# Designs tried in a protein design run: peptides against a protein of PDB entry 4A54. Part 13

Target 1, 94 residues: chain A of PDB entry 4A54
Amino acid sequence: MSVADFYGSNVEVLLNNDSKARGVITNFDSSNSILQLRLANDSTKSIVTKDIKDLRILPKNEIMPKNGTKSPSTNSTKLKSAETYSSKNKWSMD

## One batch from the design tools (peptide; aimed at target 1 F28)

Design b2_p15_3_s3 (made by RFdiffusion4, then SolubleMPNN; from b2_p15_3, 9 letters changed)
Fold by OpenDDE base, seed 2:
Structure b2_p15_3_s3 (fold): chain B 94 residues (1-94), chain A 15 residues (1-15)
Amino acid sequence: as target 1 above (94 residues)
Amino acid sequence: MEPVTVEVKSKKPKP
């Protein structure tokens, strides 16, 4: 699974300092390991992936920031409600 | 649709 599979997804990022950021994944810099989020105020936040403790994908039915960036109709492969896959989903930096 | 938790482990790019 590439970070690209989550582009346009609304996410909540929990940082190592227990701060939270919510936004849409707009880009990922694989060279610098930087995740770019668009926030609800249309600002961009860059987060170093080493500072991320946890990341959750928010369901589409929870208020997407109203700016109608077309959900890319990338096939909703049903992310089956996978019960606690404690499978460390390793970002493959290919 | 339940929130999917993704553990972010940055692998350092192998040189």
Scores: peptide ipSAE 0.063, ipTM 0.640, DockQ to the pose 0.028
OpenDDE base, seeds 1, 3, 4, 5: peptide ipSAE 0.060, 0.060, 0.062, 0.062; ipTM 0.638, 0.629, 0.628, 0.639

Design b2_p15_3_s4 (made by RFdiffusion4, then SolubleMPNN; from b2_p15_3, 9 letters changed)
Fold by OpenDDE base, seed 2:
Structure b2_p15_3_s4 (fold): chain B 94 residues (1-94), chain A 15 residues (1-15)
Amino acid sequence: as target 1 above (94 residues)
Amino acid sequence: MKPVTVEVKSKKPKP
C-alpha cells in the first residue's frame, strides 16, 4: 500500500506532541518523509512522518472540508469517539 | 466506511 492510495482522503493526524491536524492528503515527499495536508482554510500543512504518532482516515460521510458541493447542513452531532479498531495497517514506504 | 487507523512508520531510506 502506497501513500498514493490515500491521496484525496480526509485524515486526522495525531502528532507526538498530542496535537491534532485534520486535512486532505495532497502530497507525500518520500525522500524527506513529509506528508502534505490541505486544511479546511485551504492552507497547506507539511508534517514530518517521524512526528506522527497516529493517522486515521475519516469516512467520506463525515464533512469533507467543502470544496464546492452543498451537502445540506447536518447539525453538529458530536462525533462520538469511534472506537479504535486496532488493526495496525503498517504503512510501508517502499 | 469504518475509520482505518494507519501507523505511519517512516523507513529511513536505505543508503
Scores: peptide ipSAE 0.075, ipTM 0.662, DockQ to the pose 0.025
OpenDDE base, seeds 1, 3, 4, 5: peptide ipSAE 0.070, 0.070, 0.073, 0.070; ipTM 0.655, 0.651, 0.654, 0.653

Design b2_p15_4 (made by RFdiffusion4)
Pose (drawn by RFdiffusion4):
Structure b2_p15_4 (pose): chain A 94 residues (1-94), chain P 15 residues (1-15)
Amino acid sequence: as target 1 above (94 residues)
Amino acid sequence: SLEEEIAEKLNESAE
């Protein structure tokens, strides 16, 4: 597979200077081999790939926090509130 | 090429 398939992928990269950086890939130019990474902190960063010493793909979600649960639902409620409240599950023992 | 090497490393990391 080419890198186009891995565009938008969140990976971690160690550079030649033993520094580490991870972000979600946005682009790669073949002529110059230049990679733009859009990090989850609403920042954009352009880094030329020639300075990459090594690459690795990070696990999906739970990257920083460590847990042992399946987490089948995100159960997120950021912004947009309604007049209804729900706890644990809507239906139980059904 | 540099593009092929990067692609190979990413394919290995995906496995």

Design b2_p15_4_s1 (made by RFdiffusion4, then SolubleMPNN; from b2_p15_4, 5 letters changed)
Fold by OpenDDE base, seed 5:
Structure b2_p15_4_s1 (fold): chain B 94 residues (1-94), chain A 15 residues (1-15)
Amino acid sequence: as target 1 above (94 residues)
Amino acid sequence: SLEDELSEKLNESLK
């Protein structure tokens, strides 16, 4: 199985210095032994494989930090429900 | 789990 089979997988990488990185595998350079991750902030991190202590694939159901695709702030224009005060014209029948 | 097995395969692919 090649690393390319895991492109698009969300992973957590534990480095030899005990730091962690989390991101989506976007590329692998086999010639230079470099793994590329896209991070939650859409930046790219390159990791030399010799610096990897352990790597785990994260389940899809873990809320990938939503790249804040700014859901278009639907300016929920609070439709001020104009409470149309139905002025009940009390027709005073005199 | 499937993720554990795949993680193992991925780790082996990176060695």
Scores: peptide ipSAE 0.566, ipTM 0.906, DockQ to the pose 0.120
OpenDDE base, seeds 1, 2, 3, 4: peptide ipSAE 0.562, 0.545, 0.563, 0.505; ipTM 0.905, 0.905, 0.905, 0.885

Design b2_p15_4_s2 (made by RFdiffusion4, then SolubleMPNN; from b2_p15_4, 6 letters changed)
Fold by OpenDDE base, seed 5:
Structure b2_p15_4_s2 (fold): chain B 94 residues (1-94), chain A 15 residues (1-15)
Amino acid sequence: as target 1 above (94 residues)
Amino acid sequence: SLEDELSKKLNESLK
């Protein structure tokens, strides 16, 4: 099985220095042994595989870093419910 | 779990 089979997977990487990185696998350079992750802020982190202590695949149900698909900010135009004050025309029957 | 197996395979692929 190749690393390419895991492209698009959300992973947590534990490095030899005990730091952690979490992101989506976007690329692997086998010649240079470099794994590329897209992080939650849409930046890219390159990790040399020799620096990896352990890697785990995160289940899909865990909050994928919201690829900021800019959900169109539905400007919820607060439809100011114009409280149409129904001016009850009190027809004063004189 | 499936994720554990896949994680193992991925780790092996990175060695």
Scores: peptide ipSAE 0.575, ipTM 0.910, DockQ to the pose 0.119
OpenDDE base, seeds 1, 2, 3, 4: peptide ipSAE 0.512, 0.518, 0.564, 0.568; ipTM 0.887, 0.889, 0.907, 0.908

Design b2_p15_4_s3 (made by RFdiffusion4, then SolubleMPNN; from b2_p15_4, 5 letters changed)
Fold by OpenDDE base, seed 4:
Structure b2_p15_4_s3 (fold): chain B 94 residues (1-94), chain A 15 residues (1-15)
Amino acid sequence: as target 1 above (94 residues)
Amino acid sequence: SLEDELSEKLNKSLE
């Protein structure tokens, strides 16, 4: 794959001076061999390819779907409303 | 080229 295929990837760049930069690849200047990263503060950092020792693509924080811990279905113990059998004792007073 | 070197490093990072 070409460098352009990695546009939008979040990467960590290890420089020859052992410093690190993290950002999203936004562009590559082929004329000057400069990699451009967008940093967390929305600024742009230009890195000369000759200064790059190593690169790694950072895993997309897959927001692991929080396994929605099924909130234990509170077994709403349907309190069986005791059907008060109102035994209508029809006291037929004769 | 330097571009080829960079692409190689990026490709290796996917392995």
Scores: peptide ipSAE 0.628, ipTM 0.915, DockQ to the pose 0.702
OpenDDE base, seeds 1, 2, 3, 5: peptide ipSAE 0.619, 0.621, 0.619, 0.611; ipTM 0.915, 0.915, 0.915, 0.914; seed 2 fails the geometry check

Design b2_p15_4_s4 (made by RFdiffusion4, then SolubleMPNN; from b2_p15_4, 7 letters changed)
Fold by OpenDDE base, seed 2:
Structure b2_p15_4_s4 (fold): chain B 94 residues (1-94), chain A 15 residues (1-15)
Amino acid sequence: as target 1 above (94 residues)
Amino acid sequence: SLEDKLSEKLNKSLK
């Protein structure tokens, strides 16, 4: 298993200085041991792996899009029942 | 949890 298998994962990184960073893994430079995170503000943070005390994968809180099923307010447009005026043509046969 | 196991694997991969 490689770090690349975790690209796109949301992670929380605890650094050796006890600071935390949270973001999406966008890249890993194995040669330089640099983990790249995209932060919530769309900025990029590069972290040297030696500075990482612990890393945890955050559950994809499926922000289930609350498909607020906007219940389509079915504006029940009362389709006025087209009163089929059955024009009873009273053919009065006289 | 699965996330814990994956986190462990990731941590190992970063060392």
Scores: peptide ipSAE 0.563, ipTM 0.907, DockQ to the pose 0.117
OpenDDE base, seeds 1, 3, 4, 5: peptide ipSAE 0.554, 0.551, 0.555, 0.553; ipTM 0.906, 0.905, 0.905, 0.906

Design b2_p15_5 (made by RFdiffusion4)
Pose (drawn by RFdiffusion4):
Structure b2_p15_5 (pose): chain A 94 residues (1-94), chain P 15 residues (1-15)
Amino acid sequence: as target 1 above (94 residues)
Amino acid sequence: EETEELKEAVEEALE
């Protein structure tokens, strides 16, 4: 498959200078081979791929934190609150 | 497997 399929993929890259960087891919130009990475810290960074020594795709979610659970639901509640509260699960022993 | 496929696609684009 081509790189277009991997656009928006979050991967980690080691450069020729033994430095590491990871981010979500936004673009790649064939003529110049230039890669833009949009990192999750709301920052954009443009890096030419010729400086890549090696590449690797990172695991999905739980990249920095380490856990041993399936985590089938995100259970996130950032911003947007309502007048209802829920704990563990809405239905139990059903 | 996906990492190998990505490396191969990047090497082909550089060539």

Design b2_p15_5_s1 (made by RFdiffusion4, then SolubleMPNN; from b2_p15_5, 5 letters changed)
Fold by OpenDDE base, seed 2:
Structure b2_p15_5_s1 (fold): chain B 94 residues (1-94), chain A 15 residues (1-15)
Amino acid sequence: as target 1 above (94 residues)
Amino acid sequence: KLTEELKEALKKALE
């Protein structure tokens, strides 16, 4: 499975500094290890993957970024969203 | 289960 399989997915990223970013995966630069998100305001945020503490795919019942999709989608693959089942830690997935 | 697998796959792919 590649990052490209998740293009178009709505994700929430927890960074090492405990800040959060929420957006749609629009690109990944493998050479520089940079994940690009489109945010709700249509701006883009580039995140160095080493700064990512945790990442979750947002469930469909959460507010999605503008122009986002509810599930990962590519030209050939549609994936299910990663839902959170843990009541204690929103970043944990069972 | 599926969600965890997907998350890990994504994280792995981003490494």
Scores: peptide ipSAE 0.166, ipTM 0.740, DockQ to the pose 0.237
OpenDDE base, seeds 1, 3, 4, 5: peptide ipSAE 0.152, 0.166, 0.162, 0.163; ipTM 0.744, 0.747, 0.745, 0.745

Design b2_p15_5_s2 (made by RFdiffusion4, then SolubleMPNN; from b2_p15_5, 6 letters changed)
Fold by OpenDDE base, seed 5:
Structure b2_p15_5_s2 (fold): chain B 94 residues (1-94), chain A 15 residues (1-15)
Amino acid sequence: as target 1 above (94 residues)
Amino acid sequence: SLTEELKKAIDEALS
């Protein structure tokens, strides 16, 4: 099989710098050793194959997380633990 | 696996 047989496949690429890229294979340049991916944001990323540490094809049913969805930073509202200061009622027993 | 086939295809293309 040729790389072209995999055009349209969703892949996850782990790079040598430990960064990851996920996208659809749109092109492969054998002369320059470049794998081209279309990312979730519809941008294109060109990856030099020598920079690839690992690669896997993602199953079709795997929802590619849209890279652009900034998960809303859940401002963890620090629930101020209401320190119930138990006011020691000093019962002065006369 | 398809992944291994892709890796092989890349390697062959670069050889």
Scores: peptide ipSAE 0.691, ipTM 0.936, DockQ to the pose 0.631
OpenDDE base, seeds 1, 2, 3, 4: peptide ipSAE 0.691, 0.670, 0.679, 0.680; ipTM 0.936, 0.934, 0.934, 0.935

Design b2_p15_5_s3 (made by RFdiffusion4, then SolubleMPNN; from b2_p15_5, 6 letters changed)
Fold by OpenDDE base, seed 5:
Structure b2_p15_5_s3 (fold): chain B 94 residues (1-94), chain A 15 residues (1-15)
Amino acid sequence: as target 1 above (94 residues)
Amino acid sequence: SLTEKLKEALEKALK
């Protein structure tokens, strides 16, 4: 299997400095040894593989706290129903 | 495991 087979997988990466990163694998640059993750805030983090102490694939059911729960901005554009005032000019000729 | 397979894939790619 290649690293590309794991694109789209959600992973937790433990770095040598004991910091952690969580994200979806979007790319791997073999020439520069860089693993790219898309983070919860939709930003991209590039990690040099030599800085990785450990990694694991997260189960699909793990509700990653979507920090960016962009509440569906229901832009309920309240379509102001242009009340077409049909001015019934009832021209009552009496 | 899938994790081990990923690790193996990385190791192969870096060689």
Scores: peptide ipSAE 0.687, ipTM 0.935, DockQ to the pose 0.643
OpenDDE base, seeds 1, 2, 3, 4: peptide ipSAE 0.682, 0.669, 0.687, 0.686; ipTM 0.934, 0.932, 0.934, 0.934

Design b2_p15_5_s4 (made by RFdiffusion4, then SolubleMPNN; from b2_p15_5, 6 letters changed)
Fold by OpenDDE base, seed 4:
Structure b2_p15_5_s4 (fold): chain B 94 residues (1-94), chain A 15 residues (1-15)
Amino acid sequence: as target 1 above (94 residues)
Amino acid sequence: SLTEKLKEALKKALE
């Protein structure tokens, strides 16, 4: 398996200075030992591999707890069926 | 794990 097999994966990288970076793996330069991440702001961060203390792949489906916005219980107000009173106006023609 | 596979891939690429 190669690093390229992981392109598109979202990762968290812990650096030797204890800072963290999160992004999608877009490239790996083996000649320069540089891992490239696309960050949330669409910028690219280049990380020298020797500066990486640890890394982990982040699960895609973090079910962000959708704050269950209570779907407004549409109180189905039973629209009272308007009884069509067919008043047969018997027009008595005199 | 998938993470460990990535770590191994990086290690091999840097050898």
Scores: peptide ipSAE 0.694, ipTM 0.934, DockQ to the pose 0.644
OpenDDE base, seeds 1, 2, 3, 5: peptide ipSAE 0.149, 0.679, 0.155, 0.156; ipTM 0.731, 0.932, 0.737, 0.735

Design b2_p15_6 (made by RFdiffusion4)
Pose (drawn by RFdiffusion4):
Structure b2_p15_6 (pose): chain A 94 residues (1-94), chain P 15 residues (1-15)
Amino acid sequence: as target 1 above (94 residues)
Amino acid sequence: EEEEEEEKHKEFLEK
């Protein structure tokens, strides 16, 4: 597979200077081998791949926090509120 | 040219 398939992928990269950085990939140019990473902190960063010492793909979600649950639903409610409240599950013992 | 691009992709993925 080519890198185009891994565009938008969130991975971590260690550079030649033993520094680590991770972000979501946005682009890669073949002629110059230049990689743009869009980090989740609303920042963009362009880094030339020649400075990569090594590369690794990070786990999906739960990257920073550590938990042992399946978490089948995100259960997120940021912004957009309505006049209805829900706790645990809408239906129980059904 | 296509082969050189494929090789660059492979080198990148090996890293």

Design b2_p15_6_s1 (made by RFdiffusion4, then SolubleMPNN; from b2_p15_6, 7 letters changed)
Fold by OpenDDE base, seed 2:
Structure b2_p15_6_s1 (fold): chain B 94 residues (1-94), chain A 15 residues (1-15)
Amino acid sequence: as target 1 above (94 residues)
Amino acid sequence: SEKEKEEKEKKFLSL
């Protein structure tokens, strides 16, 4: 499974400074280890993966900011919605 | 450590 499989997913990122960012994964720069999030205000935030303490995928039913930017209909490979929100899809940095 | 960075990157890419 690759980060690209999570493009368009809503995530909450916990940073090493205990700040939180919520947004949609729009890109990942593997060369620079940078995660790009689209925020609720349609701005883009770049986060260095080194600064990430924890990352969780948010359920689709969590209050997404209403701006209906059509997530491109990437063919729903049935990632079982229930397991997507389980601890298994949590990226934790120890 | 560089190893920790690589492991984190592998974990992130393996998500």
Scores: peptide ipSAE 0.205, ipTM 0.721, DockQ to the pose 0.098
OpenDDE base, seeds 1, 3, 4, 5: peptide ipSAE 0.187, 0.188, 0.196, 0.199; ipTM 0.711, 0.707, 0.710, 0.712; seeds 1, 3, 4, 5 fail the geometry check

Design b2_p15_6_s2 (made by RFdiffusion4, then SolubleMPNN; from b2_p15_6, 5 letters changed)
Fold by OpenDDE base, seed 4:
Structure b2_p15_6_s2 (fold): chain B 94 residues (1-94), chain A 15 residues (1-15)
Amino acid sequence: as target 1 above (94 residues)
Amino acid sequence: SEKEKEEKEKEFLSK
């Protein structure tokens, strides 16, 4: 499993200084070991992985306080339930 | 499961 498998996931990061950051994983710089998070204010925070004490994946149902910025459109492909409209053509033969 | 999430998190931080 690669870091890329978590792109777009909401996470809570606990840092070694006991501060917390919440955001969406947008990138990982493997060369510098830097995790990039998009925060609720649409800013980007870079975190050095050595400064991370703990990381948890937030459940999708945990409503991050929507400050009015568009939650990144998780393209929830609305599975259009193909309502098979059984068009019963009532051919009324008179 | 919560354990599976924790394992994935540990795997993420270890690589």
Scores: peptide ipSAE 0.118, ipTM 0.659, DockQ to the pose 0.079
OpenDDE base, seeds 1, 2, 3, 5: peptide ipSAE 0.100, 0.104, 0.109, 0.112; ipTM 0.620, 0.607, 0.633, 0.617; seeds 1, 2, 5 fail the geometry check

Design b2_p15_6_s3 (made by RFdiffusion4, then SolubleMPNN; from b2_p15_6, 8 letters changed)
Fold by OpenDDE base, seed 5:
Structure b2_p15_6_s3 (fold): chain B 94 residues (1-94), chain A 15 residues (1-15)
Amino acid sequence: as target 1 above (94 residues)
Amino acid sequence: KKKKEEEIHKKFLSI
């Protein structure tokens, strides 16, 4: 299993200075021990692995707040409850 | 999931 197997995974990185970074793993430079993350604002952050205290994989269903990607306006098609106007059948007593 | 996180952690810290 290589680091490449984790490319595209959403992660949270805790650094030795207690700062946190969240992003998608885009690259790892093994020669320089540098992890590259794409952040929510589409910027790239390079992190030296020696500065990493902890790393966790975020669940796939965790919506990373993408800065600036318009949440697809789920057109909540307000299902207009078709008020079935019960046509009161006026029973004409003829 | 936890095993995968630990594996990643070990890989990144072992390099």
Scores: peptide ipSAE 0.177, ipTM 0.735, DockQ to the pose 0.109
OpenDDE base, seeds 1, 2, 3, 4: peptide ipSAE 0.193, 0.203, 0.198, 0.203; ipTM 0.744, 0.752, 0.750, 0.754; seeds 1, 2, 3, 4 fail the geometry check

Design b2_p15_6_s4 (made by RFdiffusion4, then SolubleMPNN; from b2_p15_6, 4 letters changed)
Fold by OpenDDE base, seed 1:
Structure b2_p15_6_s4 (fold): chain B 94 residues (1-94), chain A 15 residues (1-15)
Amino acid sequence: as target 1 above (94 residues)
Amino acid sequence: SLEEELKKHKEFLEK
């Protein structure tokens, strides 16, 4: 299987600095090992996989918090599904 | 690896 098999999945990423990011997997650069997430505010975040301490796929019923320092996230918003890509990228075990 | 972790969680959610 490849990382592309999980495009569109909602994930929570725990980074080595103990910060967290939540988003939808939209792309993976296999050459540079960079995972791209679409966040709740529709912005994108690129993460180098070596900076990832832990990763989990979120269940469909789990509420995704919105990104915003001073914006009260009153309503729970679910992240959109990512685009379906014809090209599939594979992750290496190293 | 990232792939193994994703695979593990996918299998868990499908049970």
Scores: peptide ipSAE 0.114, ipTM 0.677, DockQ to the pose 0.054
OpenDDE base, seeds 2, 3, 4, 5: peptide ipSAE 0.107, 0.107, 0.110, 0.110; ipTM 0.670, 0.677, 0.676, 0.672; seeds 2, 3, 4, 5 fail the geometry check

Design b2_p15_7 (made by RFdiffusion4)
Pose (drawn by RFdiffusion4):
Structure b2_p15_7 (pose): chain A 94 residues (1-94), chain P 15 residues (1-15)
Amino acid sequence: as target 1 above (94 residues)
Amino acid sequence: EVKFTIDDDGNVHFK
């Protein structure tokens, strides 16, 4: 597969200077081999791939925090509140 | 985790 399939992929890259960086890929130019990474901290960074010493794809979610649960639902409630409250599950022993 | 390299042609090679 080509890199176009891996566009938007969140991976970590070690550079020739033994420094590490990870971000979500946005673009790659064939003529110059230039990669733009959009990091989850609302920042954009353009890095030429020639400075890559090695490359690895990071695990999906739970990258920084470590847990041992399946986490089938995100259960997130950032912004947008309503007049209803829910705890654990809506239905139990059903 | 998956490790791989990218050629100048944009081809992906997996390690």

Design b2_p15_7_s1 (made by RFdiffusion4, then SolubleMPNN; from b2_p15_7, 9 letters changed)
Fold by OpenDDE base, seed 3:
Formats: C-alpha cells, sequence, structure tokens
Structure b2_p15_7_s1 (fold): chain B 94 residues (1-94), chain A 15 residues (1-15)
C-alpha cells in the first residue's frame, strides 16, 4: 500500500527530534522524499521522510483540534429592547 | 496501528 492511498487522510507524524506534526496528507514527492501536510491553519508543511520516526493515521472522526479560532465572543450585546413606552397622550378634546 | 517502512529512496510503504 502506498502513501498515495492515504491522500486526504489526517495523520500524526512524529519526527526524529520528537516534535509532532498533524495534518492532512496532500502530496508526496517521491523524487525528493518529501511528504506534504496541510495543517489546521491551512498552511503547508513539508517533511523529509528521513526525519520521520513514526506516522499514524488518525480516524476520520477525530476532529483535528481546530486551531481554536477564538470564536469571537460575540458579546451578545443584550440589545436592551428600549421598551419605548409610547405614553399615548390621550388628547381629550372636550 | 498502521505499520510502515521507509525505503532507502525515502518512499513510504504501508503494510
Amino acid sequence: as target 1 above (94 residues)
Amino acid sequence: MIEFTITESGEIIFK
């Protein structure tokens, strides 16, 4: 089975320096022995295969930690519904 | 766990 069979799969790569990378396999350059990963921030990381200590395929259901885009705390500005008390000035024309 | 081998050419082969 080749790496091409896993294009689009989420993977965790352990490097020889004990650092980890997580991303989607987008390409493999066999001529240069370079694995390309798309990271959570949509950047591309190129990894030389000689630097790979271990590789695991993540199950499809593992939500890659979305880089916590801090959902902008929509400060729900409580739209204080200004209850415009329309004081009906009852103009009594007598 | 998926087993893999990296060849001398740097190709990744999954088992």
Scores: peptide ipSAE 0.379, ipTM 0.857, DockQ to the pose 0.241
OpenDDE base, seeds 1, 2, 4, 5: peptide ipSAE 0.369, 0.369, 0.369, 0.378; ipTM 0.855, 0.851, 0.854, 0.856; seed 2 fails the geometry check

Design b2_p15_7_s2 (made by RFdiffusion4, then SolubleMPNN; from b2_p15_7, 9 letters changed)
Fold by OpenDDE base, seed 3:
Structure b2_p15_7_s2 (fold): chain B 94 residues (1-94), chain A 15 residues (1-15)
Amino acid sequence: as target 1 above (94 residues)
Amino acid sequence: MIEFTITSSGEITFK
């Protein structure tokens, strides 16, 4: 399982400074270690992964204020609940 | 190399 599996998911990011950011994962730049979130105001926030303390996926039922842009129906790949995927994704930087 | 752990609850921890 990779960060890409969560593209389009609503997440809450807890930063090392104890601030929180909520948004949709739009991209992850593995080369630069940058996570991109689309915020509720349609702006994009870039977060360096080293500044992330914790990240949690928000359940679909948590009403993020839908600003009217249609969440692209990205196919809800059912995160099969059961498997604790400890995926040590070694992102090999080429 | 970024290492992270994803739990079954959807919690991601970066190392």
Scores: peptide ipSAE 0.179, ipTM 0.777, DockQ to the pose 0.054
OpenDDE base, seeds 1, 2, 4, 5: peptide ipSAE 0.170, 0.174, 0.175, 0.174; ipTM 0.774, 0.776, 0.777, 0.774

Design b2_p15_7_s3 (made by RFdiffusion4, then SolubleMPNN; from b2_p15_7, 9 letters changed)
Fold by OpenDDE base, seed 3:
Structure b2_p15_7_s3 (fold): chain B 94 residues (1-94), chain A 15 residues (1-15)
Amino acid sequence: as target 1 above (94 residues)
Amino acid sequence: MIKFSITSSGEIIFK
């Protein structure tokens, strides 16, 4: 079975430097021995096969962790409730 | 579990 049979599959690649990459197999360049992965951020990562230590096909149900855009913690600036000091203007009607 | 091998030419083969 060739790598082409797994185009569109999610994979986890362990590299020789112990780093990991997760993505969808989009292409394999046999001339240059380069595996192309589409990452969660829609960028493409090219991996030379000699740098691959291990490769695992992920089940279809594994939600590729969307790089959780850290929702900017909107520092809910506590709107300090402006205590409306009701200055009782005592209108002294003489 | 799908096994893989890399040939001397750098081709990925799955078994």
Scores: peptide ipSAE 0.473, ipTM 0.887, DockQ to the pose 0.207
OpenDDE base, seeds 1, 2, 4, 5: peptide ipSAE 0.470, 0.465, 0.470, 0.471; ipTM 0.887, 0.884, 0.887, 0.887

Design b2_p15_7_s4 (made by RFdiffusion4, then SolubleMPNN; from b2_p15_7, 10 letters changed)
Fold by OpenDDE base, seed 2:
Structure b2_p15_7_s4 (fold): chain B 94 residues (1-94), chain A 15 residues (1-15)
Amino acid sequence: as target 1 above (94 residues)
Amino acid sequence: MIEFDITSSGEIIFK
């Protein structure tokens, strides 16, 4: 499953510097390895994927960023709400 | 928990 399957999904990202970002996935630039999030203030945050420590898909019932895109249809993609994706040690975001 | 990998090219792959 690719990141494109999660366009429009609300996510929480933990970075290697232990900072957090929450937003809607709007784009992924494969050439530059940059994940783009639209934040609650309608700004865009660009994250270099190598800086990602952990990523969690947030449930649809959580507050979406303003003007958030529609989450991908769960009918075609089994988007597990509140699912944590980790390639490293599990990190508790809650 | 679903695992993800980041390739050497920086591509995110969900498992």
Scores: peptide ipSAE 0.363, ipTM 0.853, DockQ to the pose 0.209
OpenDDE base, seeds 1, 3, 4, 5: peptide ipSAE 0.359, 0.361, 0.361, 0.362; ipTM 0.856, 0.852, 0.856, 0.855

Design b2_p15_8 (made by RFdiffusion4)
Pose (drawn by RFdiffusion4):
Structure b2_p15_8 (pose): chain A 94 residues (1-94), chain P 15 residues (1-15)
Amino acid sequence: as target 1 above (94 residues)
Amino acid sequence: SELDLDFETGKVFFK
């Protein structure tokens, strides 16, 4: 497969200077081989791929935190509140 | 997963 399939992929890259960086890919130009990475900290960074020493795809979610649960639901409630409260599950022993 | 990239073709290979 080509890199177009891996656009938007979150991966980690080690550069020739033994430094590491990870971010979500946004673009790659064939003529110049230039990669833009959009990091989850609302920052954009353009890096030319020629400076890559090695490349690896990171695990999906739980990248920084370490857990042992399936986590089938995100259960996130950032901003947008309503007058209803829910704990654990809406239905139990059903 | 570890990757190799071909710069001439833009193809990606898995290690």

